# Designs tried in a protein design run: peptides against a protein of PDB entry 3ESW. Part 118

Target 1, 322 residues: chain A of PDB entry 3ESW
Amino acid sequence: NNIDFDSIAKMLLIKYKDFILSKFKKAAPVENIRFQNLVHTNQFAQGVLGQSQHLCTVYDNPSWHSIVLETLDLDLIYKNVDKEFAKDGHAEGENIYTDYLVKELLRYFKQDFFKWCNKPDCNHCGQNTSENMTPLGSQGPNGEESKFNCGTVEIYKCNRCGNITRFPRYNDPIKLLETRKGRCGEWCNLFTLILKSFGLDVRYVWNREDHVWCEYFSNFLNRWVHVDSCEQSFDQPYIYSINWNKKMSYCIAFGKDGVVDVSKRYILQNELPRDQIKEEDLKFLCQFITKRLRYSLNDDEIYQLACRDEQEQIELIRGKTQ

## One batch from the design tools (peptide; made by RFdiffusion4, then SolubleMPNN)

Design b2_p18_7_s4 (from b2_p18_7, 9 letters changed)
Fold by OpenDDE base, seed 5:
Structure b2_p18_7_s4 (fold): chain B 322 residues (1-322), chain A 18 residues (1-18)
Amino acid sequence: as target 1 above (322 residues)
Amino acid sequence: SEAEMLVEKILELEKLLS
């Protein structure tokens, strides 16, 4: 009897799909108890949960996507993407085109659109006066600033005119489309929304050591790709550990479909103690939140995402970007 | 691990059957 390898393969895939889907069923009572105990007893776990409640869903706003697309110079962006796509001659179609789009968005955002704000310009003296600004500290938002999800306002005094300038740390990314300035937080926040507005799969990566960046899922590379808007960096996960010699303990990625510990991608050397949570508990927490985020998905969506998760885990274990 | 290899093979087979 000729072994029908195709039939065997189909049967194996069916059994594998069933097995994967079984993991995404409603959490058992014991898992819920473990989760509740973990988030109530571990501050790091509570922080990850709190971030997930915001970062996993906030960028999935169609109204915001429309405002973003209306605000960006789409003609310039697509002209540049088309130009770069035409040079490399890759017959790889839409998948590689998206990589060119992300690279152009990085360029456009840093070079043409957004500004780094270490210190604000003086509101009275005008442009290029940030050198004259002395920090006085931070305070809560006023009534106007509070309209734009502002938790903190940095206060500066101009050494030249003596006037006070306020630098609100806005968390509303639509307000950031107007202000066009910020630090890593504002950069990553708005850039995450920008990428989402183009229909991309994007994660917000939080580093415990006061940095944030993005990942997008490249269909061409078939993996999550590091994206840092501040650095105009594409697929350079090593820049923090190697180039900056930054010490880091945790990197957590937050997306609509999951929460993932991506520390292994970015922490290549100078690892700080991972003492905030047990590794098993962090793994459980991320899996539990991910499972909850997928509760409304159909079986095919769950299966596709689970296959992508397994590929990423293999990549992270091997320590090689394939 | 054997498990990782099996996952890779399943994913490879999925690509071949899709």
Scores: peptide ipSAE 0.018, ipTM 0.576, DockQ to the pose 0.081
Fold by OpenDDE base, seed 4:
Structure b2_p18_7_s4 (fold): chain B 322 residues (1-322), chain A 18 residues (1-18)
Amino acid sequence: as target 1 above (322 residues)
Amino acid sequence: SEAEMLVEKILELEKLLS
């Protein structure tokens, strides 16, 4: 009897699809109670929820995408992408083109567009005067700064001229297109929006130990790829643990379609105690938020995303850092 | 885990049938 492997495979896939879809059904009353109790009793869980409410949706703004695309030098960007793509002998239409685009966006952003700001330049003395700036502390935003989602303003005094320079920490990424300066927060915020403006699947990665970066889903590599705009880094998840010797406890990725603990991708050594939440509760929290984010999706979209989730979990377990 | 191996096999089969 020739085993019809194709028929068996089809039957298995049907049953598997049904099983996966069953997991993404509306949360049971018991799950809602568990979720509410967790976010009310655990500060870390509350923080993850709060971040998810912003980071999972804020970048899915078509008006912002238009403003970004109008602001960037698209002619320069695509010229450079096409040049590097052609140099490597790739044919047009290959999924790898998007990886070249992301690499050029990293280059363009760091070299041509945005600036790192340890200390601001003196507004009076002009460029390259940051060395003369003494921090006086931080204060709340003024009436103008508050229009651009400013949480805090760093205050600096110039040792040369004595004038005060304000460095508002804007969270409005459209304002960052104007200011074109910041630290890891501003860099990651605007760069996440830039990548989203090209129609890419992007996640914002929050590290508890005061760093943030992106992940891009490469259709060519068929996985989430580490992207750090500050470092002009593509697919180098090891840079924090190995190159920086950074100690870390949690890395959480926030995207439109889910919240994922990606700590295993980035925490390769010098792991800090994961004592902020029980591992079971963190897993539950991320899954619960992810289910909520997918409630409006159809069965095929849910299934495709679930397959992607399972592939990522396998990758994270196997430690396939290429 | 056995479950992870099963998922991998299912995903592989999905690629073969797509």
Scores: peptide ipSAE 0.017, ipTM 0.512, DockQ to the pose 0.081
Fold by OpenDDE base, seed 1:
Structure b2_p18_7_s4 (fold): chain B 322 residues (1-322), chain A 18 residues (1-18)
Amino acid sequence: as target 1 above (322 residues)
Amino acid sequence: SEAEMLVEKILELEKLLS
């Protein structure tokens, strides 16, 4: 009997698709109870849930995307992308163009658009006066600052003129298009929105040890790619563990379609104790939130994303960026 | 793992049969 391998392959694919889709069905009552108990009893789980409620959806704002695209020098950006693509991109196909775009956006953002602000310049003395600034502490926002999702304002006194300068820590990324300065939080917040505004698949990565960055899904590389706007870094997940010798415990990625523990991508050495939550509970939490984020998607979308998830999990287990 | 290889093979077959 000639084995119809094509028929068997089709049957296996159908059964596999059905199996995958079954995982994304409405949560069982037992899973809901487990989830509720976990987020009420575990502070780390509560933190991940709270972050997911904001970071997974906040950047999916078409009005913000329009404002971003109107604010950036698109002519300069695309001119530079086209120039780099013309050198090497023709041999690799159209999908590589997006990698060039992200690399140019990293350059443009760091070199031309945004500024690192360890200390603000004195509002009275003008530019390049940050060296004269002494921190006095932090306070709540005033009436004007509160309009732009500001929870904290850092206060500085100028050692030369004695005047007070306020550095509001704005969480409104549209306000950051105006102020064009901040630390890792402001950089990552606005840069995540910028990437989303170009229609890219982007995740916000939170590290427990006080850093944040992005991941971009490269269609050319067919994987999630590390992107750090502060460092102008593309596909260098090792920079924290190796170059900085940073000690880390958790890296969690937040996107519109899921929440993923990406710690294995970035924690290559100097791993801190992962004692904030049981590994099984963290895995369950991320899967549960991801499942909720996908409830409105059709079966084909769910299946495609699930296949992408499996490829990422294989990558993370192997510890090799493909 | 065997499971990883099977997933990779399924994804490969999907691309071929699509």
Scores: peptide ipSAE 0.019, ipTM 0.553, DockQ to the pose 0.080
Fold by OpenDDE base, seed 3:
Formats: structure tokens, sequence, C-alpha cells
Structure b2_p18_7_s4 (fold): chain B 322 residues (1-322), chain A 18 residues (1-18)
């Protein structure tokens, strides 16, 4: 009796779609109560919710995408992508081209476009004077700095000329296109917007232990790929735990279509206690926020995203056994 | 076959979603 696998596959696809759609229906009253109680009683949950309200949607701004594309040297970028793509013997139209694009954007951003700012240069003495800068602390933004979503300003005094230099920590990524300098926060913020401006599926990854990076969904690799603009790193999720020997507890990815605990991808050793929230409550929270982000999507979009999500969960479970 | 692989994948996904 030859099992008609095609018939079974079709039947299972229908059943699975219906099953997924049942889970993505409007939240039951009990789920809403659980969610409200969780975000009101757990500070970590409140933090995740607050971040999701910003990070899941802020980068989906067509006006910002246009400004980014007008600001970048697209001719240089695509010239380099085309060169490396052709060199490796790939045919035009292959999904792998986007991986080459992201790799070039990492190169371009770090080497040609953006600068790491441990200390600012002295506004009076000019370029390459950061060595002469002494930190005096932090202040609130002034009236001009406040226009660009600035939460804090680091204050430095020049040891040579005695003048004060302000280093505003801007959260407006459009302002970062002008300033072209920062630390991991500014790097990740602007680079997330850059990747989004190319029409890519991108998540912002927040690590509780004071680092941030991106994930890009590679259609070629059919998975989420680690991307760190600070490190010019593509598909190296191990760099934090292994290379840096960094201790970490939580890594949460924020995207337009969902919020996902991606800790298993990055926390390979030196795991810190996960004591900020119950694992079941964190899982529920991420699923609940994800469900809300998908309320406007059609049944086919919900189904495709749910399949992608569960493939990621399979990956994250299996990766611990390698 | 592609169909067999799809069936296995769907069953695995259903288990993870349950």
Amino acid sequence: as target 1 above (322 residues)
Amino acid sequence: SEAEMLVEKILELEKLLS
C-alpha cells in the first residue's frame, strides 16, 4: 500500500493552517488578564513590552528609508556587492545576493560610514583629539539636542584647551546619519534602519548585559542570521559567549512581526541566572505580543510567519545539542 | 520525497505548537 504522501501533505497543510489560525485568533479574556497582570507585576515583562512598542514598529518608516538610501553611497555599495557576487560565480537572481548585500553593508558601515566614539573629539581642537578628553559626567539634553530623541548627554573637558564638548546620546537614527558616530546603541539603531531601508526582514536584538545587535532573515539560508555592525559580523552568534567570554542571561529580538527570546542562539556558555521572569511567563509574553503584532495580517501571512517561527524554535532547540 | 519531508516537518511543527 503506497502511502500517498502528497495527499497526506495536503491534508496536513490544511489541518496545520487551521491549527495555527486558531492560535492567532483574538486573545481570550483569560489571556488578556494574564498579560495585564504580568506586565503590571513583573518589571522585566514591562520592559519587554515597552521595548516592543518602540522597536517593533519604529524602523518601518518609508520616509526614513528614503532618507537613508539618499544618504548612503549606493553606487559604491552595489558595485562592491556585484563584484563579490560575480567573483564567487553566482547567477543573477539567486537569493544569496542579499547575503552579499548585508556583508557589504557591514563593511561599508564600519569602514566608510560610521565611527566608534569612546570619547568625542574636542569641538575646539578638531579631529583626533579624543585622547585629550576627560569625562565630567552626564546631563540632560538641551533644547536643540531634545529635538532628536536624546535621553542623556555625556560631558567631556579637553585637557589641552579646557573647553567642554558634549556627546549627546541620540536615539533618532536620522540624526545619526548626520553625526555618524556612537557606541553599540547608536551603531545598532542606525544599522537596523539601514537594513530595513533595503527592504530586509530585520530584528533588533536586546541583550540584558549591555549589548545590542541585529538579526537578518536570509532567504538563502532560510533562517535568522546574526548581524553585528560594531563587529562587522555576519552569522557569528558565538562571538559574545565564546570569543568575548561574555556572561549573558537574556537576548530578546524585536521585529515588526514578533518578539522572540533568542537567548539560545547567543548564550552558549557562561549563562547568568534567568531569574527576572518565569520561563513560562516570558514565553507567554513574547507569544502574546507577537499575536498582537499580527492581528492585521491575513490568514496566509499568519500561517507563513508561524511556520517560520516554529522552524526557528526547532533550530534553537537543536543547536544546544551540537 | 519533498512530500515526505513536508509531512515530517508539519508534524514536528504541530508538536511544538501544542
Scores: peptide ipSAE 0.020, ipTM 0.518, DockQ to the pose 0.453; fails the geometry check

Design b2_p18_8_s1 (from b2_p18_8, 9 letters changed)
Fold by OpenDDE base, seed 5:
Structure b2_p18_8_s1 (fold): chain B 322 residues (1-322), chain A 18 residues (1-18)
Amino acid sequence: as target 1 above (322 residues)
Amino acid sequence: SEALMLVNKILELEKLLS
């Protein structure tokens, strides 16, 4: 009876693998047409596509990873990780080490490395002068600021000295290693790069309602884990909906291997209307982009990722973080 | 529901064969 079961199981897995691989083959002409029509007719779809073209690949830069690792206090980080792992990690197995690493990186980043910037300090008056800063609006980057992928510059006037201070909103994460300050965008941007620099599977999560965070794939937990650098938060997907009582409509995760609607993980209450795109079209869009991102992968890689995707979908449907 | 059930069953089988 057991022998027959194993044989049947193997046969089923072979057939399932073939079925999964068939879904990741080159898109049919009809799918390409649907995709093109969707991104040309739906602004939200175009936005998701545009974000995917950047966020799915920009952090896979070995040069940036080297610069990050050279900039961080790795000795401190690993010392702290090793210390925490030595306490509890051996009982849970080696895979938990990476969870400790991410938790330490969250600590290190928020406490030791990066700064929240609601308003800049006055360039003339020096440190702790942000209270004296009045926003005048935003403008385009100057010649120097434009070198660092700056889309906008917030302008502030000091109420004390009358001087103007510029707060460029840099999108270059390497520049953020220097400036070490920003809001959720800068925090998430640099922190995503930091996590990627440690060789972790990371996604950038965009929320339509003006917040951004990360997800990390924990081998210990065998799932995607919420990670918010601004909040020093690990595995607390509920913080937005429950703790903040934030209203949200869409959360989209962008990673090197796929684009996933993760709204069900984070939108637990106070759901805003999901009226930007049809649900089936969003599902199609994410799958189509994901398929494109995986075109260069071999059959085994595709299968493994597809199995992981299915596990995540089951998790998202059941609402149970196992 | 059937597709999800099948996926779950396959994933269970995969764990048993790993």
Scores: peptide ipSAE 0.019, ipTM 0.581, DockQ to the pose 0.082
Fold by OpenDDE base, seed 2:
Structure b2_p18_8_s1 (fold): chain B 322 residues (1-322), chain A 18 residues (1-18)
Amino acid sequence: as target 1 above (322 residues)
Amino acid sequence: SEALMLVNKILELEKLLS
């Protein structure tokens, strides 16, 4: 009897799909209880939940995408992308074009668009006066600053003219399109929105040790790619652990379709104690939030995302960039 | 894990059957 291997393979795939889909069904009452208990008893879990409620959805705003695209020099960007693609991209297929786009957006953002702000310039003395600025501390936003999701305002005094300059830490990325300055938080926030505005699959990566960056899903590389706007870095996940010798404990990626512990991608050495939550509870938390984010998706979408998740988990375990 | 290897094989098979 010739074993119809194709029929067996198809049957296996169907059963496997059904099995995967069964995991993404509505949470059982027991899982809901576990989740509620975890977020009420563990501060780190509560923090991850709070971040997910914002970061997983805030960038999926079509109105913001339009504003971004209207603000950027798209002619310059695409001219540069086309130029780089014309050199080498044709041999690799159309999917590589998006990688060139992300690389150009990194260049454009850092070189042409946004500015690093350790200290603000003096509002009275003008440009290149940050050296004269003394920090006085931080305060809450005023009535104007509060309109732009500002939690904190850094206060500086000019040593030259004695005037006070405010540096509001805006969380509204549309306001950041105007101000065009900030630190890692503002950079990552706006750059995440920029990438999303091009229709890309993007995650916001939060590191517990006060850094943030992006991940982009490359269709060409068929994986999540490290993207840091501050560093103009593409596919260099090692930069923090190795180049900076940074000590880290947690890196959590937040996207529209899931929350993922990506610590293994970035924490290559100098690992700090992971003592904020039990590993099993963190895994459960991320899976639970991810399941919730996918509740409105159809079975095919759920299955495709689950396959992507498994591929990522394999990558994270193997430690080899394929 | 053996589970991940199985997933990879299934994903490979899916690509071959597509």
Scores: peptide ipSAE 0.020, ipTM 0.581, DockQ to the pose 0.080
Fold by OpenDDE base, seed 3:
Structure b2_p18_8_s1 (fold): chain B 322 residues (1-322), chain A 18 residues (1-18)
Amino acid sequence: as target 1 above (322 residues)
Amino acid sequence: SEALMLVNKILELEKLLS
């Protein structure tokens, strides 16, 4: 009796799809109770939820995308992408073009567009005067600064002229298109919006140990790719643990379609204690938020995203990003 | 996990049937 392996394979795929879709049905009352108890009793869980409510949706703003595309030198960007693609990209197929685009956006952003600001220049003395600036502390925003989602303002005194210079820490990425300066927070915030404005699948990665970066889903590589605008870095997840010898405990990725613990991609050595939440509770929390973000999606979209999630989990277990 | 092994096998089968 010839076993019809094709028929068996088709039946298995149907049953598998149904099983996957069953996981994304409306949460049971017991799951809702567990979620509510977790976010009310665990401060780390509350923080992850709060971040998800902002970071998962804020960058999906068509008005902001238009403003970004009108502000960037698109002619220069595409000229450079086309030039690099013409050298080596044709042999690898059309999907690699987007990787070249992200690499050029990293170059353009760091070299031509945005500035790192350890200390501001003196508003009175002009450019290249940051060395003369003494920090006096931080204060709340004034009435003008408050219009641009400013949580804090760093205050500096010039040692040369004695004048005060304010450095507002703006969270409005549209204001950052004007100011064009900041630290890792401002860099990652605006760069995440820039990548989203090109229609890319992007996640914001929060590290508990005071750093932030992006991930981009490469269709060419068929995986999430590390992207750090501050470092002009593409596909170098090891830079923090290995190159910086940074100690880390948690890396959480926030995207429109889900929240994922990506710590295994970036924490390669010098792991700090993961004592803020139980591992099972963190896994449950991320899955629960992800499920909520997908409630409006159809069965085919849910299935495709679930397949991506499973491939990522396999990658993270195998440690293959070496 | 047995679950991950089954998922990998199903994904392999999906590629063979596409």
Scores: peptide ipSAE 0.019, ipTM 0.549, DockQ to the pose 0.080
Fold by OpenDDE base, seed 4:
Structure b2_p18_8_s1 (fold): chain B 322 residues (1-322), chain A 18 residues (1-18)
Amino acid sequence: as target 1 above (322 residues)
Amino acid sequence: SEALMLVNKILELEKLLS
């Protein structure tokens, strides 16, 4: 009897789809109780939830996307993308074009658009005066700074002229299009919005040890790709653990379609104790939030995302990004 | 999942037997 493998595969795919869809149904009352108890009793869980409520949805703003696209030098960007794409002999319409776009956006953002601000320049003395700045501490925002989702203002005194310079830590990415300066937080915040404005699938990655970056879903590579705007880095997840010798415990990715523990992608050595939450509880938390984020999606969207999730989990287990 | 792995294995076998 010739086994009809195609028929068997089709039947298995149907049953698998049904099984996957069943997992993404509305949470049972017991899961809701577990979730509530976890976020009320575990500070790390509460933090992950709080971040998810912001980071998973804030960048899905069409008005912001328009403002970004109006602010960027799109002619320069696409000229450079087209140049590099053509240089490598790719045909038009290949999914790889988007990888070239992201690489150019990294270049453009770091080289032409945004500035690293360890210390601000003196407002009085002008450019290249940051070396003369002494930190005095941090304070709350004033009335003007508060309009732009500012939580903290760093205060600096110029050793040369004695004037005070304020460095507000704005969380409004539209304000960052104006200020064009910051640290990893401002860089990642605005760059995440920039990537989203091009219609890309992007996640914000939070590292517990005071760093943040992006992941972009490459349709060409068919995986999540590390993207760090501060480093102009594309597909170099090892830079933190290996190049920086950074010690890390948790890396959590926040996207519109889910929350994922991506620690295995980035923590290659010098792992710190993962003692903030039980591994089972973290897995449950991320899955629970992910289910909630997908409640409005249709069955086909849920299934496609679940297949992507499974591929990512296999990748993370196999260490294929090494 | 075990199911996805099985499907992929079946599809791979189908290609080998075609």
Scores: peptide ipSAE 0.019, ipTM 0.535, DockQ to the pose 0.073; fails the geometry check

